# Peptides against a protein of PDB entry 5FRP, part 2

Target 1, 225 residues: chain A of PDB entry 5FRP
Amino acid sequence: VEWTESIPQIIATREDISKELNQALAKTFIDSDPRVRRTSVMIFNKVPVTEIWKNITNKAIYTSLLHLAREKHKEVRELCINTMAKFYSNSLNEIERTYQNKEIWEIIDTIPSTLYNLYYINDLNINEQVDSVIFEYLLPFEPDNDKRVHRLLTVLSHFDKKAFTSFFAFNARQIKISFAISKYIDFSKFLNNQESMSSSQGPIVMNKYNQTLQWLASGLSDSTK

## One batch from the design tools (peptide; aimed at target 1 Y119 F170)

Design b2_p20_3_s4 (made by RFdiffusion4, then SolubleMPNN; from b2_p20_3, 11 letters changed)
Fold by OpenDDE base, seed 1:
Structure b2_p20_3_s4 (fold): chain B 225 residues (1-225), chain A 20 residues (1-20)
Amino acid sequence: as target 1 above (225 residues)
Amino acid sequence: MNTTERKEALKKLKELEKKA
């Protein structure tokens, strides 16, 4: 009986803490000092996803996090991009969709679109980072076909038109890369055969090999130009 | 935020990080 009476106080204290936290974070995310904004983003990296969802209930905070993906300050932007991608993945894995958290999910579900839209900035560093977080967090390797498809459909289900366009461009690039790698392997096998190298085809294959290597080395970002 | 408000807000964030 005595244990039940302490629960309301604990809940009340948690609610009070949550209120103060939400008020603080809402302000710090939009602070003029990039260090303050950085600290705000780091909360999402340091605090477990389940605790974030419990304690951060102000939608504006999540919206502000997403906006920092286009932040002028490079360090804050890069941190934000990595953080939001990771947070998205963790949320999908650990947070159940309920009526109570629906409004937050509506924001979180826009993270994939937010990330893919960054390709339109046409910045090589941003593109590389977006590529990285897509493979690591958004569309990670999944051996189970059903899970893989489900994740893909989840990501695509909230795409805007621009995100779809970027997605298709990205896939086209992946196909090209895959093809290039395949050719690289074939060329490498050919080059390892001395008889083949001595043939009339040797110089031709060598040239193609070098072209392939150069293309691969030039970075994946240039292949879309 | 003014300097005082900023300090207070950052303090609250730090407290959250310690509890997590």
Scores: peptide ipSAE 0.497, ipTM 0.932, DockQ to the pose 0.013
OpenDDE base, seeds 2, 3, 4, 5: peptide ipSAE 0.488, 0.484, 0.494, 0.491; ipTM 0.930, 0.928, 0.931, 0.930; seed 5 fails the geometry check

## One batch from the design tools (peptide; aimed at target 1 H67 R70 K72)

Design b2_p21_1_s1 (made by RFdiffusion4, then SolubleMPNN; its pose is not in this set)
Fold by OpenDDE base, seed 5:
Order: structure tokens, then sequence, then C-alpha cells
Structure b2_p21_1_s1 (fold): chain B 225 residues (1-225), chain A 21 residues (1-21)
């Protein structure tokens, strides 16, 4: 733990991280102690993306980071999913593709597929987290159409067949959610009008409102479970 | 506890399937 906690400071202050340090760091991602694995993931959050790419040259570190997305330990997994999505986004924005970093980019370019493949686990908490990181980091809102299309093409260009299937399923779900939210708003407005609620349509709209709420709620993870 | 154990089992099974493909 303490050694791994010192790594962010070492990376931030030293231009030349030895091969030995990279090898030692790679071992911390597969450590039996979840606290060591957590601290290792936190390096990617604490160190600027440019310094990570400069100093972390061991491919095994990046591969091991991606594997932690499927870890049994909930806290480490959740941290890893957020971290790798953010790291992907920051890398796309700040890191130039060169011959020297090509092999690391080949791993980083699989992050979108890695995340979309988590939907096959069929866990509501994982699904909600993946939904969140898609909107925050993978496919953020971009008002520039050309930038938005370029980002989308970049994300999709490295998809496996499973990731594409998940992508289409995700988009179809988002359309359904959007439609349900629109209906919920319309029904809420109707029910907030006393004249409308007292009409012959009042009970019918109330039933549709309850059905819409139940459908929306069924798609949410139980934060208590 | 039981629901978390079932989730952990699903993660491990999906990891295994990914290594076989």
Amino acid sequence: as target 1 above (225 residues)
Amino acid sequence: MKEQEEKEKKLLEEERKREEE
C-alpha cells in the first residue's frame, strides 16, 4: 500500500521512470489486497494523462487496468470503470498518436469495447455505471457536429461484434427512456391540473402515469442492494 | 451478501467466456 501510494508523486516528479518501477507497478494491479489494486487504479486519476503516457510504458499495466473492470471487488471495479473511461477521454483529447505509443493506443482503443461488453454481465448497477460513463467520457455532449461524429467514429472503430450489439441495444433503450420521460412529464402536467384530474380521463391518465413510473423505476438499480 | 455473491459469480463467468473467445 504505502509504496503504491508514493507512485503518483514519483511519476509527477521524475521524467525517467525505470523499467523496474514499471514492472513493480504492474504487479500492484494484480495484488491480492484490494487496497493495493485500488491505489494502483488511483494513479490514473491523480497523475496527469500526459505524464502517465510518458512514464508508464509497460503494456501489462494498461491491460491489467482494463481487467479490473470485471473484478469481483465492487469498489475496485467501480473505481476502475470510471477511471478507464476518463483516461480514455483524456487520452483522446491530449495524447498524440505516434509510432512510439502505438502499442499502448492499441490497448486504450479497446476501452469502449471493454465497457460496452460489461452489459453482458446483466447487472443493473454495472449497467447504470456504464450508462453514466458513456455520457460523461466516451460520447460526451459535443455541440460541434464534426467533432461529435469524429468522436463517435473513433469509439466505434475498435468495437467487436458484441460491443456493436450492446451499442445498438443501449441506443434503443435510451430512446425508450426518453419517450417514457416525455410521457411522465405530460401525465404529471395533466394530473396537476384539477379540472383535468376531475375529468373522465383522470383515472385513465393516473393509471398510465403509474405504469410509466413503474417502468422507469424497474430500469434503475436499487442503491440499497 | 447473497446478491453480491451472485454478481461476483456472473462477473467471473463473463470473464471466463471472454477469455475463451
Scores: peptide ipSAE 0.031, ipTM 0.647, DockQ to the pose 0.055
OpenDDE base, seeds 1, 2, 3, 4: peptide ipSAE 0.032, 0.030, 0.031, 0.033; ipTM 0.658, 0.645, 0.645, 0.655; seeds 1, 2, 3, 4 fail the geometry check

Design b2_p21_3_s3 (made by RFdiffusion4, then SolubleMPNN; its pose is not in this set)
Fold by OpenDDE base, seed 3:
Structure b2_p21_3_s3 (fold): chain B 225 residues (1-225), chain A 21 residues (1-21)
Amino acid sequence: as target 1 above (225 residues)
Amino acid sequence: MEREEEEERRRKELEELLKKE
């Protein structure tokens, strides 16, 4: 009899603990100490995506995670960008869309838009990081055409106008980079042939090779900053 | 120092709780 009377109190206490934990965790994302914010972001890297969706029910945590993408502290920002992109990809792969998780999905579905909007900061380091997480997590290489199209449509379906504009600009840049890399390879092959180098075209191709390298290098961040 | 250690302890406790549920 006493054990059965304790069960409602134990269940209520667990819900209260879960709520208190969620409230405490929500505060750590907005803490003044960058180390606290960093550790909070690391939860999303250390806990399985399924357990995060189960146990982190406070939408303010997810909103706060997304805000850290624009954080001033470089390490926290960089960690946050990687973390949210990975979390988005894992969520798409492992989390079913239900009525109960709808409000969280409404936030998570804005991750692609949040990331593409970082290109408007016009920072080369941020741009490179966003490029990286797009190829790794948002739009990974998928050999299955239907899965690739479905992922693309999912990513695009929640874009704001700015993210959509950024997406087209990104794709146009990637086409140019791909073309430049192709030309770099062609020029490298030409210059590796001694007969071709000794031809009247040798100096012309060498100049185009150097211009292509300079153009490719100008798009890279300074690793010293 | 003591506050940072207590905050790190509370963060570890929270990380462990999120792994145990």
Scores: peptide ipSAE 0.025, ipTM 0.560, DockQ to the pose 0.043
OpenDDE base, seeds 1, 2, 4, 5: peptide ipSAE 0.017, 0.017, 0.000, 0.054; ipTM 0.496, 0.494, 0.314, 0.581; seed 5 fails the geometry check

Design b2_p21_3_s4 (made by RFdiffusion4, then SolubleMPNN; its pose is not in this set)
Fold by OpenDDE base, seed 1:
Structure b2_p21_3_s4 (fold): chain B 225 residues (1-225), chain A 21 residues (1-21)
Amino acid sequence: as target 1 above (225 residues)
Amino acid sequence: MEKEKEEEERKKELEKLLEEE
């Protein structure tokens, strides 16, 4: 009989200790030191996704992680963007949707919108990073058409109006980049032929090649900034 | 017992990660 009465107290004490730990962790995401914020984000990279979902029960931690995507500190922001995209992908692959985890899923399902909303900052480094994590984690290469469509529908199902606008703008940009690359290849092949360069078309193709290169270069961040 | 030990080990790992800050 006494062992049965101790179980609720042990469970309550463990919940209280887990609550205190989650409350302590929630403070580290808002710490004034960017090193503390960085270490807090690194927990999501060091700990398996299944263990994060079991042990991190405070919603404020997940909300705070998503807010660091707009962090002023470049390193913390860049780490957070990669971390949240990877965590979203891993969660979709490894975490079942249950009644108990519903409220955490409601936050995690906003990760795609959070990432696509970063395009409104109009920063080239942020845009390139968001492009990278979309292709790596959100919409990875999937040869199975049904799985690819299912992933796309999952990502789109929680979009806000701004994220949809960014998604259409992104796809329109990618089509333009792909077209520009194809034209660059065609122009490069023409310019590598000396007979073609000596033709009346040579100067016209050279001008189009230079315009294509300038357009491609204007969409890339300066790696020195 | 085994699940409780694993949970306590995971808790100690999270505590250690917080103490390294």
Scores: peptide ipSAE 0.025, ipTM 0.578, DockQ to the pose 0.024
OpenDDE base, seeds 2, 3, 4, 5: peptide ipSAE 0.021, 0.024, 0.000, 0.028; ipTM 0.569, 0.568, 0.270, 0.586; seed 5 fails the geometry check

Design b2_p21_4_s1 (made by RFdiffusion4, then SolubleMPNN; its pose is not in this set)
Fold by OpenDDE base, seed 3:
Structure b2_p21_4_s1 (fold): chain B 225 residues (1-225), chain A 21 residues (1-21)
Amino acid sequence: as target 1 above (225 residues)
Amino acid sequence: KEVLEELKKKLEEKLKELEEE
């Protein structure tokens, strides 16, 4: 009987510890010292994504993380940009959408828009970093066409108007190349199947394959100019 | 768990340092 009364206190203590941690983190993300802000961002790099979602429940922390992408301190900003992009990708891969985490997902789903909006700063170093994290974490190479399309649609589904404009300006060509490469792989597999080549679809696929190759060749030549 | 507790401790220490300044 006495052990049963301690369990609610332990759970309450854990909730209190979790609450205290969330309150402390909310303060450290907005601290005036860049070292404190950096340490706060590093939590999202050092802790598994599943444990972050479980233990960091204060929306203000996630909102503050996203705001650090525009902060003046270069090192913290750069760390934040990499961290939020990676965290977004890991969240998409490992975290299910539930009723309980819906409010956090509403914030996390804005990460792509937050990143694409950085192009409006018109800073070359920021642009290069945003390009890097987009292709590493947001829109990574995916050989499965359905998964790649699904990821693309997920990223685009929460874009603001400015993010869409930046996407079409900076990344639309690279996305098209990625789709063309995937089609090339699929066509190559199809062409290697002799039964498929003997079908009425063989000449049609071969024509599409050649068009894709020509488009890829022209696209690569323009990137070298 | 250990990483979270270590980070909590570091953050609490840093918050105390900032309150003493």
Scores: peptide ipSAE 0.053, ipTM 0.623, DockQ to the pose 0.029
OpenDDE base, seeds 1, 2, 4, 5: peptide ipSAE 0.034, 0.045, 0.026, 0.043; ipTM 0.607, 0.617, 0.597, 0.615

Design b2_p21_4_s4 (made by RFdiffusion4, then SolubleMPNN; its pose is not in this set)
Fold by OpenDDE base, seed 5:
Structure b2_p21_4_s4 (fold): chain B 225 residues (1-225), chain A 21 residues (1-21)
Amino acid sequence: as target 1 above (225 residues)
Amino acid sequence: SEVLKELEEKIKKKLEELKKE
């Protein structure tokens, strides 16, 4: 009986600790001192992705992380860009999508768009960094074609309009688009399945994807003439 | 969890230092 009474207290304590941690971290990510912000970002680099997902449950922290990609402080921004890209990749590889973590995934799924939108800043250094993280973390070399295509489709499925535009402008040529085209049917199925899970953006993404494929197909046809 | 705690402590310490300035 005594142990049973202690369990709720322990759980409560852990919840309290977790809550306190999340509250503290939420503040540190928006701290006026760039050193504090930098340290906050480093949490995502130093802590295993599984532990991050387990312990950081406050959505605001993840949102703040993404915002730091546009931080004025160069070092913090650069660190953030690398960190969020790596975190995205690790999350895709190691974290399962559950009902409980759905809200966090909704934020994490915007990382590709967030990164591609940085091209619109029109800063050469930022562009170079974005290029680097895309090929290192977002769309890494994968010898397995199915895995590679799946990753590509996952990334594209959450693009906003601007991200799509940037993707085609900067990276589409480097990505064997032929694989994306060949898996169009699979992509459509994937999108349909995702739409069944997230209703409103699926058709829009699908339409944009189709338009892009048509554009690519037309461009490829022109290059062969 | 230990790594997170360590980082939290580090961050808290930095915050405290900044508040004293």
Scores: peptide ipSAE 0.047, ipTM 0.648, DockQ to the pose 0.036
OpenDDE base, seeds 1, 2, 3, 4: peptide ipSAE 0.023, 0.039, 0.042, 0.023; ipTM 0.614, 0.644, 0.647, 0.607; seeds 1, 4 fail the geometry check

Design b2_p21_5 (made by RFdiffusion4)
Pose (drawn by RFdiffusion4):
Structure b2_p21_5 (pose): chain A 225 residues (1-225), chain P 21 residues (1-21)
Amino acid sequence: as target 1 above (225 residues)
Amino acid sequence: EVEEINEELEEKVEEEEEEEE
């Protein structure tokens, strides 16, 4: 851990080495101890994306980084998901493509598909995290009309069938969810004024809204929240 | 290429799970 903690500054201060470091971090990314794996992925977080793209070039680093996204260990997996997504965003907003660096890009480009494939594991927390992460770094809410799409295609550019089916299923759910929140408000407004304390639908509508709110809460990690 | 990478990741996860078992 002590050794792994020092790399970001070294990489940030010296290009003298990209050989031994690439040789070592590869082992550091698959160590038995999760502390070092965490401290390893923290590199992609602490040191700027450009210096990463310049200094570390070994194929195994990126594959291990993405590989850990499916890991049992939670603290590593979450930081991994967040990191490789923010990295994917920054790894397009700053670094162009040439004849030589494309060799590794096929990994940076399979990040969104890998991210979308996490939904298939069916974990509430992970689904929530991927949800949060995608719209934070991948498909941002800014800044304009045209580039969102221009990049949306580049995100969609490297998908497997699963990524597409899940990409679309996430979208097919959106309408059903909208049809729910809209009725949720249409039912929640029932308390604006006295419509039926026990009249028209008092004994029935309360237990439609009260039971309907559970349907939206069934997909969240903490439904009681 | 994308499918291969995804399959390699799946295989590695499965191997790690078997080793742990």

Design b2_p21_7 (made by RFdiffusion4)
Pose (drawn by RFdiffusion4):
Structure b2_p21_7 (pose): chain A 225 residues (1-225), chain P 21 residues (1-21)
Amino acid sequence: as target 1 above (225 residues)
Amino acid sequence: SSEEIIEELEEKVEEEEEEEE
């Protein structure tokens, strides 16, 4: 851990080495101890994306980084998911493509598909995290009308069938969810004024809204929240 | 190549899970 903690500054201060470092981090990314794996992925977080793209070039680093996204260990998996997504975003907003660096890009480009494939594991927390991460770094809410799409295509550019089916299923759910929140408000407004304390639908509508709110809460990690 | 990478990752995860079991 002590050794792994020092790399970001070294990489940030010296290009003298990209050989031994690439040789070492590869082992550091698959170590038995999760502390070092975390300290390893923290590199992609602490040191700027450009210096990563310049200094570290070994194929195994990126594959291990993405590989850990499916890991049992939670603290590593979450930081991994967030990191490789913010990295994917920054890895397009700053670094162009040439004849030589494309060799590794096929990994950076399979990041969204890998991210979308996490939904298939069916974890509430992970689904929540991927949800939060995608719209934070991948498909941002800014800044304009045209580029969102221009990049949306580049995000969709490297998908497997699963990524597409899940990409669309996420979208098919959106309408059903909208049809729910809209009725949720249409039912929640029932308390604007006295419509039916026990009249028209008092004994029935309360237990439609009260039971309907559970349907939206069934997908969240903490439904009681 | 992209699909192969995903498949390799899936296989590695399955192998690690089996070793842990």

Design b2_p21_7_s1 (made by RFdiffusion4, then SolubleMPNN; from b2_p21_7, 9 letters changed)
Fold by OpenDDE base, seed 5:
Structure b2_p21_7_s1 (fold): chain B 225 residues (1-225), chain A 21 residues (1-21)
Amino acid sequence: as target 1 above (225 residues)
Amino acid sequence: SSSKILEELEKKEEEERKKRE
């Protein structure tokens, strides 16, 4: 009975601690020191998604996380992009939509749009990173058709016009890349065959091969990942 | 301050895990 009577006080204390923690965390995302901002982003990577949703209730924290995707500091930005994509995917998989978490979901649902809007920066490194996280976290390979369609619809449901435009452009690019890779493989096989190289088609194939390589190279950044 | 916040969150997670076992 005495333990039960202490529960309300403990709950009240925990709520207070939780509020203070949320307030403190919100400040760290806008700290002038990029190391502090980095550490703040890492919380979303180190703590399970279920615990994040449970303990981080201040919507400003999530908004701040999304804002860091356009951070000038390269390391923080790159970390943020990976983190928010992964967090989005994990949230979709593990967090139920309830009335209580509706406001947070409204923010989290904008992550896909936020990521696709990064293409308008026209930075090759950012584009490659966005491509990577889209395939890894936003639209991962899913053999189940219903699940795949559901995920796609979820991702698209909160797109703005710019995000849709980027989405279609991205898909078009992926098709071209896939085609180019396929041709590269074919050309490589051809080049390894001496009989084919000695044919009248040899120079033509070489020209096409070079064009393909040039096209592939132009779309990729020189940065070693 | 960020490290402390992370530690607190990790501690809470561990406590929750212990309750489930």
Scores: peptide ipSAE 0.022, ipTM 0.578, DockQ to the pose 0.020
OpenDDE base, seeds 1, 2, 3, 4: peptide ipSAE 0.017, 0.021, 0.020, 0.023; ipTM 0.506, 0.569, 0.573, 0.585; seeds 3, 4 fail the geometry check

## One batch from the design tools (peptide; made by RFdiffusion4, then SolubleMPNN; aimed at target 1 T165; its pose is not in this set)

Design b2_p22_1_s2
Fold by OpenDDE base, seed 5:
Structure b2_p22_1_s2 (fold): chain B 225 residues (1-225), chain A 22 residues (1-22)
Amino acid sequence: as target 1 above (225 residues)
Amino acid sequence: SEEEELKKILEEAKKLAEELEK
């Protein structure tokens, strides 16, 4: 526990964490002591996202973090769910996708699906927490409609079938309203700015956006039947 | 499946959005 508690400071001070440290950290995430696992998760909360991506290169650590979302120990599980959601959001905002970090992104991109799959546990406390982190971190309020739509598309683009089903069951109604409002606003702006968006790509993006909206609307109607 | 089609549309939309940012 004491060793693990020192890791955030080490990551913050050293630009290059040794392979050995990554291996040691990977072990702490699967330690039998829930206190050690908790401390391991806290690293992702205490260390800036940019430093984590730079120094934690062992993919097993990220995989282990995601697995803790289904941890039996309540405190560790709850912490993990909040941590991974926040980490996902911060990563989307601050970390560029490169060839070097592709493998890590492949894992991180599964966080939304991992969270939505927790609804199938049928636990009220878990459901409430998942709802909370979705609207706080995954799909936060964004006044810019384009950014909001982009975030939504990003979150949904990596869903498995079960996650889609859960999304339509639990969150789609709330998002539909927001999306519909956004569509009307964007459409109005688009109509008003038709002269300025003479870019050849404008119509293509709008078409895809409309198709996505129609698809979401259709999916919502089917889920209510 | 409807979900698979949605996924494809979303993936395409994401790619388009990324291209517009470049």
Scores: peptide ipSAE 0.018, ipTM 0.368, DockQ to the pose 0.055
OpenDDE base, seeds 1, 2, 3, 4: peptide ipSAE 0.018, 0.007, 0.008, 0.011; ipTM 0.387, 0.354, 0.342, 0.340; seed 1 fails the geometry check

Design b2_p22_1_s3
Fold by OpenDDE base, seed 2:
Structure b2_p22_1_s3 (fold): chain B 225 residues (1-225), chain A 22 residues (1-22)
Amino acid sequence: as target 1 above (225 residues)
Amino acid sequence: SLEKELKEILEEALKLAEELEK
């Protein structure tokens, strides 16, 4: 009986430790020293994605991670960009969307937009890095057409207008969108199925996909003129 | 454990932060 009473305290202690850890980490992400910020970012590289989602619950940490993509310190920025992209990809592959992690996903889902918005900085080194992480992590080569289309739609579903514009300017020509277009009808049918439509994201994904197709069509028409 | 690893990294970051404030 005494052991059972201690369990809540132990759990509470663990929660307290977790809270303290999250608070401490939130501070290190915004530390004035770039070495501290770098070390903080490395957590997302060294720790498995599943453990990060379990242990890092403070939204501010994720927000801070995203902000570091525009860091003036080159090494921190480069690390952050790579880390964000990889973390996004790993999250998509390994983390289920639940009610409990919804708030974190809302932040993580902005990673593609965050990365594509970096093109507007008009820095060649940044552009090259963004290109690299897009093809390595965001839109990696996938032999399965359905999976590839699904990933593409997922990436596009949370794009802001600027990111979408950047996508078409920098990546759309390089991405075998032909495969996505060819599977559009099948995928649209899939998304229109009741199970997929029950998600609030279904219509958003479809809308973004349609926008993508329209942009591609318009781009092709301009090239023929 | 992955939790241990996370803790170690955070401790390192905190230690570094403290050293720099000094």
Scores: peptide ipSAE 0.169, ipTM 0.695, DockQ to the pose 0.013
OpenDDE base, seeds 1, 3, 4, 5: peptide ipSAE 0.038, 0.164, 0.006, 0.017; ipTM 0.581, 0.681, 0.354, 0.343; seed 5 fails the geometry check

Design b2_p22_1_s4
Fold by OpenDDE base, seed 2:
Structure b2_p22_1_s4 (fold): chain B 225 residues (1-225), chain A 22 residues (1-22)
Amino acid sequence: as target 1 above (225 residues)
Amino acid sequence: SEEEELKKILEEALKLAEELEK
C-alpha cells in the first residue's frame, strides 16, 4: 500500500524534474557564454530524437535552437545548423505527428525554411554548410522514388516565399523536380488515403500541398526563361 | 555562478545521454 502511495509522488517528482530541466535548458540556449549555448545544442545532437521529443516539451527551447542558426559565434552556429538539419530528418523518420506534439512540429516544420533563409546572409561558409546539410539530411539520396518525392514535398510544404526562392536558386537544378511533379498525382492519392486527410485538417494539408505544387511549377517556369 | 552550474548540469546530461546510447 505504501508503494502505491509513493507512485504519485514519484510521478510528480519526475514531472518536476522534467519541468526544471526544460526551464534550465530554455535559459542555457540563450546564455551569454557561447560554450553554454554550444553544450545546449549538443544535447539535441547526442540524445536520441525520440528521447528529445519525450523530455523536451518547452517549445521555447526549439525556437531558441532555430535562432542559433544565425548565431555570431561560428562554432555554435555551425553546430546548430548541422544539429537542426539532422534533428529534422530524424524527426521525420522516427516521430509520428500527433495532437500532443503538434506545437513542437509546427516549429520543427520551419527548419527547412530556417536553413534556406540562411542563403540570404550571403556568406560563403554558411552557404556551403547549408548545401551540405540539405543533401545530407533534408533531401538525402533515396532510391525509392515515392519516398524521395514524399520527403521533397514534406520539406517544401512549409516553405516561405524566401525559402522557395532560395531552393530554386541553389538546389532546384540539382534535384529532379520534374520527377516530383510527375508523381504529383500519386502523391495526391497517397495523401487522400491518409487518416489526416479525413480530419478537419485535411483541407489544410491539401492546401499546403497545392501551394507547394504551384511554387514548384512556378519555379520551373522561371528556370526555363 | 548560475552559468557554471547550468553548464555542469548540461555536461552531466550529455554524459548520461552518451551512456544510454551504449
Scores: peptide ipSAE 0.031, ipTM 0.511, DockQ to the pose 0.014
OpenDDE base, seeds 1, 3, 4, 5: peptide ipSAE 0.016, 0.006, 0.014, 0.014; ipTM 0.372, 0.291, 0.372, 0.359; seeds 4, 5 fail the geometry check

Design b2_p22_2_s2
Fold by OpenDDE base, seed 2:
Structure b2_p22_2_s2 (fold): chain B 225 residues (1-225), chain A 22 residues (1-22)
Amino acid sequence: as target 1 above (225 residues)
Amino acid sequence: PLTEEELKEGEKKLEELEELLK
């Protein structure tokens, strides 16, 4: 653990990270101690993306990072999911595609698929986290249409079939949620009108309101869990 | 979590996309 904790500083200060260091770092990602794995993931959070790409050249490290998305240890998994999503976004923004870094990009380009494949895990907490990182890092709000489309195409260009499936399903759900929210607002406005409530439609709208709320709530994880 | 039905619909949409790209 202590050794791994020193790695970010080493990467930040030294231009040449030895092959041996890369090999040693690769081993930390598969260490039996979750604290070691956690610390290893944190390297990607603490070190600038440009320095990571420069100094971490062992493909196994990146592959291992992606594998931790399915880690059994909750804290490590959650950290990994956030880390890889952020790293992907930062890489797209800051790292040019060159012949020299092609092999690493081949791995990094699979991050979106890796994340979208997590939707197949029947875990509400994981799904919520994936939702969050998609909106924050993978497909962030971009006012420029060309940039937004380009980003979308980049994300989709390396999707496997499962990722596409989950992508479409997710988007369809978002549309439904948006519609439900719109209806919720309409129903709320109706219910706040005394004349409307006294009408024959009052009870009907109240029922629809309750159903809408229930539907919306059913998609939310228990904050206590 | 995405329901099985939602995933099936997603598969259908993927198939449609594949057909459009052929």
Scores: peptide ipSAE 0.242, ipTM 0.817, DockQ to the pose 0.850
OpenDDE base, seeds 1, 3, 4, 5: peptide ipSAE 0.234, 0.239, 0.236, 0.217; ipTM 0.813, 0.816, 0.813, 0.806; seed 5 fails the geometry check

